# Ledger of designs, part 35: peptides against a protein of PDB entry 4J2C

Target 1, 107 residues: chain A of PDB entry 4J2C
Amino acid sequence: MEDPFFVVKGEVQKAVNTAQGLFQRWTELLQDPSTATREEIDWTTNELRNNLRSIEWDLEDLDETISIVEANPRKFNLDATELSIRKAFITSTRQVVRDMKDQMSTS

## One batch from the design tools (peptide; aimed at target 1 D61)

Design b2_p26_6_s3 (made by RFdiffusion4, then SolubleMPNN; from b2_p26_6, 12 letters changed)
Fold by OpenDDE base, seed 4:
Structure b2_p26_6_s3 (fold): chain B 107 residues (1-107), chain A 26 residues (1-26)
Amino acid sequence: as target 1 above (107 residues)
Amino acid sequence: MEEEEEEEREKRREEARKKLREYYYS
């Protein structure tokens, strides 16, 4: 069976890209209220929050796989470079999500 | 902004999670 880590990673990456676009629009809407409708603000906010929540959920699953691999290194036979890449992806993506959430909470 | 149907995305995510569980907990 093929390692599905990259499949989940791919979906997370897509969600991040979507979230970044939504975040940009969210910022624009709040910066210029004259061009913003309540409907669009609500929609954008909800979509953004949903995407971020989905990302966080998937990252938890991915993070758990790291623990499993580290506990069973012989079973999965991942090299140090691959494991490092996976850890870095999770860490950096969590930071991206956190940054957006922090800005949303302070606006 | 171009966005795919959320239901379709969620379907893919569900399948991916299923595979993840099957692979790492087998």
Scores: peptide ipSAE 0.550, ipTM 0.859, DockQ to the pose 0.767
OpenDDE base, seeds 1, 2, 3, 5: peptide ipSAE 0.545, 0.545, 0.541, 0.545; ipTM 0.856, 0.855, 0.851, 0.856

Design b2_p26_7 (made by RFdiffusion4)
Pose (drawn by RFdiffusion4):
Structure b2_p26_7 (pose): chain A 104 residues (1-33, 37-107), chain P 26 residues (1-26)
Amino acid sequence: MEDPFFVVKGEVQKAVNTAQGLFQRWTELLQDPTREEIDWTTNELRNNLRSIEWDLEDLDETISIVEANPRKFNLDATELSIRKAFITSTRQVVRDMKDQMSTS
Amino acid sequence: SETERELEQLERHQELWEYYNSKLEE
């Protein structure tokens, strides 16, 4: 089989981008004074987070699985480090948005 | 639609886990 990690990674990247876009409009709708648009934007942003969070759990499990069985997966170590790095950075990106959503 | 996007996400998860299960069975 082919390893789909990078395919799912690309899906996560697109959802983050979408979330980033919605977060920007979400901030605007609050800082320059309707209810219906705010509600739609808020829940779609949360929809992007639901998908991202779930994808990151699975992607993180794959790294745990690969490390438990290195010979089967034959992953370049640098490539593997970059994979953990993506989970680390993406988790931070998502957490940060939620914090701004909580205070703002 | 949202249903279609959820279905596609589930397919991607399935494919992801099929790859890793297949490698573990090898």

Design b2_p26_7_s1 (made by RFdiffusion4, then SolubleMPNN; from b2_p26_7, 16 letters changed)
Fold by OpenDDE base, seed 5:
Parts: structure tokens; sequence; C-alpha cells
Structure b2_p26_7_s1 (fold): chain B 107 residues (1-107), chain A 26 residues (1-26)
């Protein structure tokens, strides 16, 4: 069976892009209430939260695979370069999600 | 659609799980 990590990674990246778009709209709606309806604010907020939650869920699964691979190196045969790329992706993506969540929690 | 996207994500999570389980059973 082929390692599905890169496929999941791709879907997470797409979800991040979607979240960034929603976050931008969320910011715009709060910046000028005269241009915002309560319905759009609520929809945007909920969609954004759902997207962020989905990303975090996938990151947890990806992170777990890294731990399992490192505990069983002979079974997976991934080199240090590939492992570092995977770790870096999870770390950087978590940071992006955290930054959006931090801004939402203060609004 | 959102539903289709969520379905794809669930399937990918399952594939990831199955991949790991298969390797650990070898």
Amino acid sequence: as target 1 above (107 residues)
Amino acid sequence: SREEEEKRRRELREELRKFIEEKLEE
C-alpha cells in the first residue's frame, strides 16, 4: 500500500487556503459592521471554525504517524530528509492555525 | 460541496490508519 501522507498533506493545504479566505472575510465583516449582516457573520464564523477544527484533526493524525514511523524505522524506511519535511509541515501549519484562532478569540 | 469534502477527508483518515496498521502487522 502506498503511503497516503502526501495526499493528506495536500488536502490540509487546501483546507488552510479555504480557512485563510474565510478569515479574511471574517476580518472585513468585523471591520465595517455596516457592510455585514448577522447571517453572514455567523456563517463565516462557523465555517471558519469548522475548517480550522478539520485541519487540527488531520494534523493530529499526521503527527501520530511520525511518532509511529520513528518508533518503527525498519518497517517504513523513511529517510531523515522526508521525516524533517513532514515535521516541518505539521509545525508550520499548526502555527498558521493558532494565529487565526488567537485573533478570533480576542474578537 | 462541504459534504463531499468531509467525505474525502474521512476516507483519507481511514487510508492513513490502514496504511499504518498494515505496516505494523508486517
Scores: peptide ipSAE 0.497, ipTM 0.879, DockQ to the pose 0.836
OpenDDE base, seeds 1, 2, 3, 4: peptide ipSAE 0.495, 0.495, 0.490, 0.493; ipTM 0.877, 0.877, 0.876, 0.876; seed 2 fails the geometry check

Design b2_p26_7_s2 (made by RFdiffusion4, then SolubleMPNN; from b2_p26_7, 19 letters changed)
Fold by OpenDDE base, seed 1:
Structure b2_p26_7_s2 (fold): chain B 107 residues (1-107), chain A 26 residues (1-26)
Amino acid sequence: as target 1 above (107 residues)
Amino acid sequence: SREEEEKRREELRKELKAFVDALLAS
């Protein structure tokens, strides 16, 4: 079976970009209530949370594949560089998501 | 559409899950 990691990674990256856009709008809406409706705030908040949840879900699945590879290095032909790139992607993406979630929880 | 995009993502998650299961079974 073909490794779908790169495909999922691409989808996660797109979701991150979308979330960042939603987060920016969310910040703007809360910063100036006079230009924001409750409906838009709620919609933006919900869309943002849904995107972040989807990203976290994908990251957990991606992380599991890495754990399996690391536990069975002889069964897979991923070099150290590729494995490092995959791990770095998950770590950095989790940080991006965490930063947005932290700001949302304090608002 | 948003619905179609989410459906695609769900299918990818299923594929990834299937891949993981295959790895664990081997």
Scores: peptide ipSAE 0.217, ipTM 0.751, DockQ to the pose 0.627
OpenDDE base, seeds 2, 3, 4, 5: peptide ipSAE 0.214, 0.201, 0.211, 0.213; ipTM 0.746, 0.737, 0.744, 0.747; seed 5 fails the geometry check

Design b2_p26_7_s3 (made by RFdiffusion4, then SolubleMPNN; from b2_p26_7, 15 letters changed)
Fold by OpenDDE base, seed 1:
Structure b2_p26_7_s3 (fold): chain B 107 residues (1-107), chain A 26 residues (1-26)
Amino acid sequence: as target 1 above (107 residues)
Amino acid sequence: SREEEEERREELRKKLKEFYNSLLES
């Protein structure tokens, strides 16, 4: 069985791109009420929130795998470079999600 | 669909945990 980490990572990256598109639309809808319907605002908001929650869920699972690897170095023979790349991905992606959530919470 | 997409993601999450738990317990 191959390590599914890269597959989940890829799906998270796709989800981030989707979320960023939704966030852009969300911002546009809130800034121009004349072109925004309540239905689209609600749909966009819900889709964005659901997408962000899914990303955070995946990041939590990915982060747990890193903890498992670091706690069991004899069972998991990942080199330091690969592990650092995995950790950097989680950290940077969490920041991207946090930035969007912060802007949503203040609006 | 949204449902199909979520099912696929849940399968991936399950696969992820199974992989690492399997190695952990081996």
Scores: peptide ipSAE 0.508, ipTM 0.887, DockQ to the pose 0.866
OpenDDE base, seeds 2, 3, 4, 5: peptide ipSAE 0.506, 0.502, 0.505, 0.517; ipTM 0.887, 0.887, 0.886, 0.891; seeds 3, 5 fail the geometry check

Design b2_p26_7_s4 (made by RFdiffusion4, then SolubleMPNN; from b2_p26_7, 16 letters changed)
Fold by OpenDDE base, seed 5:
Structure b2_p26_7_s4 (fold): chain B 107 residues (1-107), chain A 26 residues (1-26)
Amino acid sequence: as target 1 above (107 residues)
Amino acid sequence: SKEEEEKKREELRKKLREFYESKLKA
């Protein structure tokens, strides 16, 4: 069986791209209330929150795999470079999500 | 669809858990 990590990573990245699109629309709607309906604002906000929550869930699962590998190096035999890439992805993606959440919470 | 995407995500989560759990038991 192949390691599913990279597949999940790819799906998370797609979800991030979707969330960023929703976030952009969310920002635009709040910038011009005259053209924005409450319905679209509520829909966009809800979809964005749901997407971000899903991403965070996947990141937790990915992060757990890192802990498992590090605790059992002989069973997985992953080189340091690959582990670094995996860790960097989780860290950077969490930051991207956090930035969007922070901006939403302050509005 | 949104439902199909969620189903795919759930399947991937399952595969992820199964892979690493199997390695731990080996």
Scores: peptide ipSAE 0.587, ipTM 0.911, DockQ to the pose 0.845
OpenDDE base, seeds 1, 2, 3, 4: peptide ipSAE 0.583, 0.587, 0.584, 0.582; ipTM 0.908, 0.911, 0.909, 0.908; seed 4 fails the geometry check

Design b2_p26_8 (made by RFdiffusion4)
Pose (drawn by RFdiffusion4):
Structure b2_p26_8 (pose): chain A 104 residues (1-33, 37-107), chain P 26 residues (1-26)
Amino acid sequence: MEDPFFVVKGEVQKAVNTAQGLFQRWTELLQDPTREEIDWTTNELRNNLRSIEWDLEDLDETISIVEANPRKFNLDATELSIRKAFITSTRQVVRDMKDQMSTS
Amino acid sequence: SESEEMLEESEQRMSNHKALHEYYWE
C-alpha cells in the first residue's frame, strides 16, 4: 500500500485554511455592527474544527502505531519528526481560534 | 450542483480515511 498520511495531512491543511477564512469574517461580523449570517459562519467554523480535531486524533494514532513497529513502516526519521510537528502546530492553530471565539 | 459536489468530496474523504485505517491498523 501507499501511505495516505500526507493525503490526510493535505485535507487537514485545507480545512484549516477554510477555518482561517471563516474566523476572519466571524471576527468582522462582531466588530463592525445580521444574526443569521453570524449563526451560519459560527457553525460552519465549528464544522471545520470537528473535522480537523477528528483527523488529528487519527493522524496522531498513526504516529504511535509507526513508532511501535518501525521496521514495517520504514519511515525516514526526519519525515516522521515533521509529521508530529504538523500535529503539534495544527493543534495549536485550532486551539487559538477557539480561544478567540470564546472571548470575542 | 453544490450539494453533488459536497457529496463527492465527502465520499472521497471517507475513501482516504478508510485507506489510512487499512494502512496503519491492518

Design b2_p26_8_s1 (made by RFdiffusion4, then SolubleMPNN; from b2_p26_8, 16 letters changed)
Fold by OpenDDE base, seed 4:
Structure b2_p26_8_s1 (fold): chain B 107 residues (1-107), chain A 26 residues (1-26)
Amino acid sequence: as target 1 above (107 residues)
Amino acid sequence: SMEEERLKREKEREEKRKKLREFYYE
């Protein structure tokens, strides 16, 4: 059986790209109200929040796998480099999500 | 609808969790 970590990681990466696009549009809509409809603002805001929440959910699941691997190193036999990459991905992605959420809460 | 989207996202999450659990808890 192939390690599903990479599958979920890939889906998270796609979700991040989608969220970043939505965030950019969200910023544009708020910067130029004359070109923004209430419907699009609401839609964009909701889609963005939903995407960010989904990413956070997946990151929790991925983070759990890290704990499992570290508790059972010989069972999974992952090298230090691979484990470091996985941890870095989760940490950096959480930061990206947090940055967007912080900007949304202060706008 | 928002409800349909919520359910879709929940199902997608559950499928991912299922895959992870099957591998890491086997």
Scores: peptide ipSAE 0.577, ipTM 0.893, DockQ to the pose 0.462
OpenDDE base, seeds 1, 2, 3, 5: peptide ipSAE 0.572, 0.576, 0.572, 0.575; ipTM 0.890, 0.892, 0.892, 0.893

Design b2_p26_8_s2 (made by RFdiffusion4, then SolubleMPNN; from b2_p26_8, 18 letters changed)
Fold by OpenDDE base, seed 1:
Structure b2_p26_8_s2 (fold): chain B 107 residues (1-107), chain A 26 residues (1-26)
Amino acid sequence: as target 1 above (107 residues)
Amino acid sequence: EEEEKKEEEEKKRKEAREKLRKFYYE
């Protein structure tokens, strides 16, 4: 079996892009209530939250794989640079998600 | 169409997660 990490990574990246789009729309809707319907606000909010939650779950799974690899280096034989890239992706993506969540919670 | 695309993407993600489980946890 091929290492599926990059597949999940790609899916997370897509989800982040989608979430950022939803976040932008969410911001626009709240900034101009006269043009926003409650229905769209609710839909956008729910979609955004669902996307962020999905990303967080995937990041947890990806993070666990890092721990597994580090505990079993002979089994997976990953390059140190590759492992660093994987860790960096998880860290940076968590920050992106956190930033959106923080702004949503304060609004 | 959009809902179908979303459903297919979700299916793909589920499959990817399942592969992840099989690869790393088994």
Scores: peptide ipSAE 0.509, ipTM 0.844, DockQ to the pose 0.882
OpenDDE base, seeds 2, 3, 4, 5: peptide ipSAE 0.504, 0.504, 0.506, 0.505; ipTM 0.843, 0.841, 0.843, 0.844

Design b2_p26_8_s3 (made by RFdiffusion4, then SolubleMPNN; from b2_p26_8, 16 letters changed)
Fold by OpenDDE base, seed 4:
Structure b2_p26_8_s3 (fold): chain B 107 residues (1-107), chain A 26 residues (1-26)
Amino acid sequence: as target 1 above (107 residues)
Amino acid sequence: SEEEKEEKERKEREEKRKKLKEFYFE
């Protein structure tokens, strides 16, 4: 069986890129009310929140896999460098999501 | 619709979780 971690990681990366684009548009809409419609604001906000929620959910699952691997090193036999990359990805992605959520909550 | 979109997202999430569970948790 192929390790599905990279598949989920790829989807998280895609969702992050999408969220960052939506976040950019979200900030633009709020900065220039004259060019913003309520419909687009609502749509953008909803899509952004959905993407962020999806990312957070996947990160929880990915983070759990790290614990499983560390508890069963012989079973999975992952390279230490690869495991470090996986941990770094989860940590950095959580920070990216947190930064966007913080800005949304204070706006 | 929003309901259809949410259901699609839920199903997609469940499939990802299923794959991870099969590989790591079993």
Scores: peptide ipSAE 0.519, ipTM 0.863, DockQ to the pose 0.534
OpenDDE base, seeds 1, 2, 3, 5: peptide ipSAE 0.513, 0.517, 0.517, 0.514; ipTM 0.862, 0.862, 0.863, 0.863; seed 3 fails the geometry check

Design b2_p26_8_s4 (made by RFdiffusion4, then SolubleMPNN; from b2_p26_8, 16 letters changed)
Fold by OpenDDE base, seed 4:
Structure b2_p26_8_s4 (fold): chain B 107 residues (1-107), chain A 26 residues (1-26)
Amino acid sequence: as target 1 above (107 residues)
Amino acid sequence: SEEEERKKKEEEREKKRQKLKEFYYE
């Protein structure tokens, strides 16, 4: 059976890219109210929140796999480099999401 | 609706979770 970790990782990466685009638009809309409609602000905000939530959900699942692998190293036979990459991805992605959420909460 | 959207997202998550579960808890 193929390891589904990379599949979920890929979907998270796509969601991050989408969220970053939405976040950029969100900041633009708030910086220039004269060009912003309530409909677009609401849509952008909701889409952004939905993407961030999806990312967080997937990261929880991915993080659980790390614990499983570390508890059963011989079963999965992942090298240290691969495990490090997986951990780094989860950590860095959580930080990216947190940064966007922090900015949204303070605006 | 918001409810439908939430349900859809939950279903998508569940599909991913099931795939991970099938592999890592095999």
Scores: peptide ipSAE 0.549, ipTM 0.868, DockQ to the pose 0.423
OpenDDE base, seeds 1, 2, 3, 5: peptide ipSAE 0.545, 0.548, 0.548, 0.548; ipTM 0.866, 0.868, 0.867, 0.868

## One batch from the design tools (peptide; aimed at target 1 D3 V7 V8)

Design b2_p27_1 (made by RFdiffusion4)
Pose (drawn by RFdiffusion4):
Structure b2_p27_1 (pose): chain A 104 residues (1-33, 37-107), chain P 27 residues (1-27)
Amino acid sequence: MEDPFFVVKGEVQKAVNTAQGLFQRWTELLQDPTREEIDWTTNELRNNLRSIEWDLEDLDETISIVEANPRKFNLDATELSIRKAFITSTRQVVRDMKDQMSTS
Amino acid sequence: TEEEEEEREEEREQRAENREALREYYS
């Protein structure tokens, strides 16, 4: 088989980008004073987070699986480090948005 | 609108397939 980690990584990247866009409009709709648009934007943003969070759990499990069986997966170590790094940074990106959503 | 709905359906099917392939590869 081919390793689909980078495919799913690409999907996570697109959802983050979508979430970044919605978050920007979400901030605007609050700072320059309707209800219907705010509700739609809020819930779609949450929909992007649901997908991202889920995908990150699975992707993080794959790293745990690869480390428990290194010979089967034959992953370049640098490539593997970059994978964990993606999960770390993406998790921080998502948490930050939710915090701004909570206070704003 | 119909074409946009078909496109979103196809994107959801493709996402399911990528998630299945990820589970099979790392199982």

Design b2_p27_1_s1 (made by RFdiffusion4, then SolubleMPNN; from b2_p27_1, 18 letters changed)
Fold by OpenDDE base, seed 2:
Structure b2_p27_1_s1 (fold): chain B 107 residues (1-107), chain A 27 residues (1-27)
Amino acid sequence: as target 1 above (107 residues)
Amino acid sequence: SLSALLEKLREEEERQKKREELKKFYS
């Protein structure tokens, strides 16, 4: 069976890109109320929150795989470089999500 | 719209499938 980590990683990255687009639109709508409807603001906000929640869930799953591999290194035969890449992805992605959430909570 | 809802449900289903694959591989 092929290691599905990279597939989920790719899906998370796509979700991040989508969330960033929604976040940008969200900020634009709030910056210029004359061009924004409450309907679009609500839609954008909800879609953004849903995407961020989905990303966080996937990151938890990916993080769990790291723990499993570290507990059973011989079973999965992943070197330190690969594990470092995976950990870095999870950490950096969590930060990206956190930054968007922090900005949303202050608005 | 219904079409949009169905698309979102389809996407969620695919995500769930991948999560199950993770579960199987790392079980």
Scores: peptide ipSAE 0.453, ipTM 0.790, DockQ to the pose 0.817
OpenDDE base, seeds 1, 3, 4, 5: peptide ipSAE 0.450, 0.448, 0.450, 0.450; ipTM 0.786, 0.787, 0.786, 0.788

Design b2_p27_1_s2 (made by RFdiffusion4, then SolubleMPNN; from b2_p27_1, 14 letters changed)
Fold by OpenDDE base, seed 2:
Structure b2_p27_1_s2 (fold): chain B 107 residues (1-107), chain A 27 residues (1-27)
Amino acid sequence: as target 1 above (107 residues)
Amino acid sequence: SSLAELLRKEEEEKRKELREKLRKFYS
């Protein structure tokens, strides 16, 4: 079986891009309510929140795989560089999600 | 169902599949 980590990583990256687009629209809608209907505001808000939740869920799964690899390194034969890249991706992506969530909670 | 709902469902099924693959590979 092929290591599915990079596939999930790719899907997370895609989801982040989607979330960023939704977030931009969300900010625009709230900055000028006259340009949008209540329906669009609600839809955008819900889609954004759901998307962010999905990303967080996937990041937790990816994070768990790292712990598994570190517990049994010979089984997976991942070098330190690759493991570092995987960790960095999770950390940085969590920060991106947190930044959007923080702005949503204060608006 | 709207197109958006169908797309969302498809994405969720994909995510479920990928989660299962992670579980199997890293078991």
Scores: peptide ipSAE 0.528, ipTM 0.849, DockQ to the pose 0.758
OpenDDE base, seeds 1, 3, 4, 5: peptide ipSAE 0.527, 0.521, 0.526, 0.527; ipTM 0.847, 0.842, 0.847, 0.848

Design b2_p27_1_s3 (made by RFdiffusion4, then SolubleMPNN; from b2_p27_1, 13 letters changed)
Fold by OpenDDE base, seed 2:
Structure b2_p27_1_s3 (fold): chain B 107 residues (1-107), chain A 27 residues (1-27)
Amino acid sequence: as target 1 above (107 residues)
Amino acid sequence: MSSELEQRQREEEERKEKREKLREFYS
């Protein structure tokens, strides 16, 4: 059985890319309302928030796996470098999400 | 509102599926 961590990680990465695109559009729409319909603004905002929430959900699940591995190191026998990469991915991705959320809350 | 609710439900189901896959490996 393949390690499902990588599957979820890949999905998170795709979701981040999608969110970044939506965030850029969101910013553009709010900067020039004359070029945007209310419908597009609402759609973009909702899609962005939903994507960010999904990412946060997946990160919680991924973070839990880290705790399980660290509690049972012999069972999984993961390389220390791999574990560090996983932790760094979760931390950095959380920061990316936080930055977008902070900007959305101040607008 | 209905579309948003349905979308949220789909996302929750997808999350449950991912969680289950993780649980199968990380149990």
Scores: peptide ipSAE 0.514, ipTM 0.846, DockQ to the pose 0.468
OpenDDE base, seeds 1, 3, 4, 5: peptide ipSAE 0.505, 0.509, 0.511, 0.512; ipTM 0.841, 0.843, 0.842, 0.844

Design b2_p27_1_s4 (made by RFdiffusion4, then SolubleMPNN; from b2_p27_1, 16 letters changed)
Fold by OpenDDE base, seed 2:
Formats: sequence, C-alpha cells, structure tokens
Structure b2_p27_1_s4 (fold): chain B 107 residues (1-107), chain A 27 residues (1-27)
Amino acid sequence: as target 1 above (107 residues)
Amino acid sequence: SSSREREEQRRREEREELRKKLKEFYS
C-alpha cells in the first residue's frame, strides 16, 4: 500500500484554499451590511466553520501518523527531511486555521 | 441546495476513505 499521507495533505491544502475564500467573503459581508443578506452571512459562516473543523480533524490524523512514525522508525524508515516537511505542513496549516478562527471569534 | 449537499457528501465520503487508508497504513 502506498503511503496516503500526501493524498490527505493535498486534500487539506484544497480545504485551506476553500476556507480562505470563504473567510474573504465572510469579511466582505461583515464590512458592508448593505450588500449582505443574513442568509448569505449564515451560509458563509457555517461553511467556513465546517471547513475549518474538517481541516483540524485531518491535521489531527496527520499529526498522529507523525507520532507513529517516530515511535516506529524501523517500520517506516522515512527520510528525516520528509518527516520535517510533514511536521512543518501540520504546524503551518494549524496556524492558518487558528488565524481565521481567532478573527471569527473576535468579530 | 441539492448540488451543494451532494458535493459536501462526496467530500465527506472521500475524507472517511482517506482516514481509513491512514489507519490501515499506519496501524
């Protein structure tokens, strides 16, 4: 079986892009109430939150794989550089999600 | 929207399948 990590990583990246688009629209809707309907605000907010939660869930799964690999180095024998890249992806993506969540909670 | 719901369902199913693959590969 091929390592599915990169596939999940790709899906998370797509979800991040989607979330960023939703976040941008969310910001625009809140900045100009005259052009925003409650329906669109609610929809955008809901979609954004759902997407962010999905990303966080996937990141937890990916993070768990890191722990498993580090606990079983002989079984997986991953390159140290690759492992570092995987960790960096999780860390940076969590930060992106956190930034959006922080702004949503303070608005 | 039915189309949006279908798309969301497809993504959910894909994520579930990928979680299964992760579990299988790393367990």
Scores: peptide ipSAE 0.539, ipTM 0.854, DockQ to the pose 0.740
OpenDDE base, seeds 1, 3, 4, 5: peptide ipSAE 0.536, 0.531, 0.538, 0.536; ipTM 0.851, 0.850, 0.854, 0.853

Design b2_p27_2 (made by RFdiffusion4)
Pose (drawn by RFdiffusion4):
Structure b2_p27_2 (pose): chain A 104 residues (1-33, 37-107), chain P 27 residues (1-27)
Amino acid sequence: MEDPFFVVKGEVQKAVNTAQGLFQRWTELLQDPTREEIDWTTNELRNNLRSIEWDLEDLDETISIVEANPRKFNLDATELSIRKAFITSTRQVVRDMKDQMSTS
Amino acid sequence: TDELDERWEEWAETVWEEREEEEEEEE
């Protein structure tokens, strides 16, 4: 088989971009004073978070699985480090948005 | 180890099955 980690990584990257875009409009709709648009934007943004959070759990498990069986997966160590790095950074990106959503 | 490998294979198969269905729809 081919390893789909980078495919799913790409999908997470697109949802983050979408979430970044919605978060920007979401901030605007609050700072320059309708209800229906705010509600739609809020829930779609939460929809992007739902997908990203889920995908990150699975991607993080794959790293745990690869480390428990290194010979089967034959992953370049640098490549593997970059994979953990992506989960770390993306989790921080998502958490930060939610915090701004909570205070704003 | 075998259970973890089975979990990874099921996950990878699901990713590829969904992508194959998307390619068929694009055709």

Design b2_p27_2_s1 (made by RFdiffusion4, then SolubleMPNN; from b2_p27_2, 19 letters changed)
Fold by OpenDDE base, seed 5:
Structure b2_p27_2_s1 (fold): chain B 107 residues (1-107), chain A 27 residues (1-27)
Amino acid sequence: as target 1 above (107 residues)
Amino acid sequence: MEELLEKLEKKFKEVEEKLKKKKLEEL
């Protein structure tokens, strides 16, 4: 009964929250090197990158389903509002991920 | 990742393969 797209949406949102937590710790470690070990910096950086990559892959899969629906509107009866919500989620989530990646690349 | 999309991909799998083929042929 639950919409499968929104189940995945929920999982992506949880992954974003995890990434944001790691990103916050990453910034704190770089702001005060005296409290940071190299091991913790490396671990946090790697875990953050892995989480961001995972989110990006999921978004690519979701984006492909949008393209399939738009190419076959009569076969897949999705409401225009529903389709808009799905597109907006993908776009906004990509922006959130990009913002974190940009800050990491400039540090 | 791909496992999370199993239910959704099952619905679109046949059309997905056709779409990929068409995109390749257009190049």
Scores: peptide ipSAE 0.079, ipTM 0.570, DockQ to the pose 0.036
OpenDDE base, seeds 1, 2, 3, 4: peptide ipSAE 0.041, 0.067, 0.037, 0.065; ipTM 0.539, 0.523, 0.518, 0.557

Design b2_p27_2_s2 (made by RFdiffusion4, then SolubleMPNN; from b2_p27_2, 18 letters changed)
Fold by OpenDDE base, seed 2:
Formats: sequence, C-alpha cells, structure tokens
Structure b2_p27_2_s2 (fold): chain B 107 residues (1-107), chain A 27 residues (1-27)
Amino acid sequence: as target 1 above (107 residues)
Amino acid sequence: SKEKLEKLEKFFKEVKEKLEKELEELR
C-alpha cells in the first residue's frame, strides 16, 4: 500500500513557507499602510488566509492517516518512532497556523 | 496538487476495501 504521508507533508511544508512569507508582508503592510496600496493589502490578506486554510485541510487528512495506522499497526508496519515524528509534525504545524491566525484576528 | 489528492484517495480507498474484505470473511 502506498504511503501518502510524505507527499502531503511536502505540500504542507511548502504552504507553511509561503504563508510565513505572506504573514511577514501582511505585518509590514499593516504597520505602515502608506507603503502599500489597498490592492496589495487585500491580496496579501486573502492569499494568506487561503494558504492557512489549505494547510489546515491537509493536516486533517494527515491526522486521519495517523488514526488508520494506529488502529492497524500490523498492516502498515510503522515503528513507534516514525509514528511519533508524524504526530509531532501535525501538532507543531497546527500551532504555527494557530499563531498566525491569532495575530490576524487581534489586529 | 494532483499527486497529493491521488495519493490520499488511493490510500483511503485501499484501506476501506481491505476492511470490507475482512468483515466479509467474518460473515
């Protein structure tokens, strides 16, 4: 059976990097609105939200794969270390997304 | 990406099919 985890993880990592860049720009634009047009602010905000949503969607799928593997350890033969790494990735990534969302909502 | 979706869909489909076969064998 083909393991989908690494493919999805790769896309999540790319999306996180993109989101972090957009978040940085978003912060700069709001700190000094005179340096940006309304169009750039709106575009950056929307792109950031879309990226965060994409990440959350992928994390839900990854979480489901983890649940399946945990329920059927003999079928997938993943050791405890690998499973722990996968769980840690999901947990830490959710925190990264949450932090950005929290800052956006409190602005 | 298409690859991401295809990998996930294939995985979930195969898992479901295996579970269904196991249930069928128990009947």
Scores: peptide ipSAE 0.382, ipTM 0.776, DockQ to the pose 0.038
OpenDDE base, seeds 1, 3, 4, 5: peptide ipSAE 0.372, 0.372, 0.373, 0.380; ipTM 0.772, 0.775, 0.775, 0.774

Design b2_p27_2_s3 (made by RFdiffusion4, then SolubleMPNN; from b2_p27_2, 20 letters changed)
Fold by OpenDDE base, seed 5:
Structure b2_p27_2_s3 (fold): chain B 107 residues (1-107), chain A 27 residues (1-27)
Amino acid sequence: as target 1 above (107 residues)
Amino acid sequence: MEELLKKYEKLFKEVEEKLKKLEELLK
């Protein structure tokens, strides 16, 4: 049986890749305004923010699953290694999103 | 979003039901 956690993990990873591409384009457009249309800047900015928000929502859901498992260790029977891997994924992904958001807020 | 949590809630309920059944068998 497929663990639902990995399905969402895959979706988050895809969204991160998309966000990183949009972020790169966003930075390029801001670095050379002469080649950037306002329309493209606005579109890129909006799409990037939407992707980041989507990731954050999914991470909140994943984080809740950790809480449920930790509250019921005997019921879910996930070992410490698997829980550590899941926590690490959530933490590292949050940092990636935060870094992009911080750069956007200062521009 | 909420779909993931629903899946875990369903799984949780199924596990709880199985555990209750096992506990009854052990009495």
Scores: peptide ipSAE 0.077, ipTM 0.526, DockQ to the pose 0.038
OpenDDE base, seeds 1, 2, 3, 4: peptide ipSAE 0.046, 0.070, 0.052, 0.058; ipTM 0.531, 0.517, 0.500, 0.507

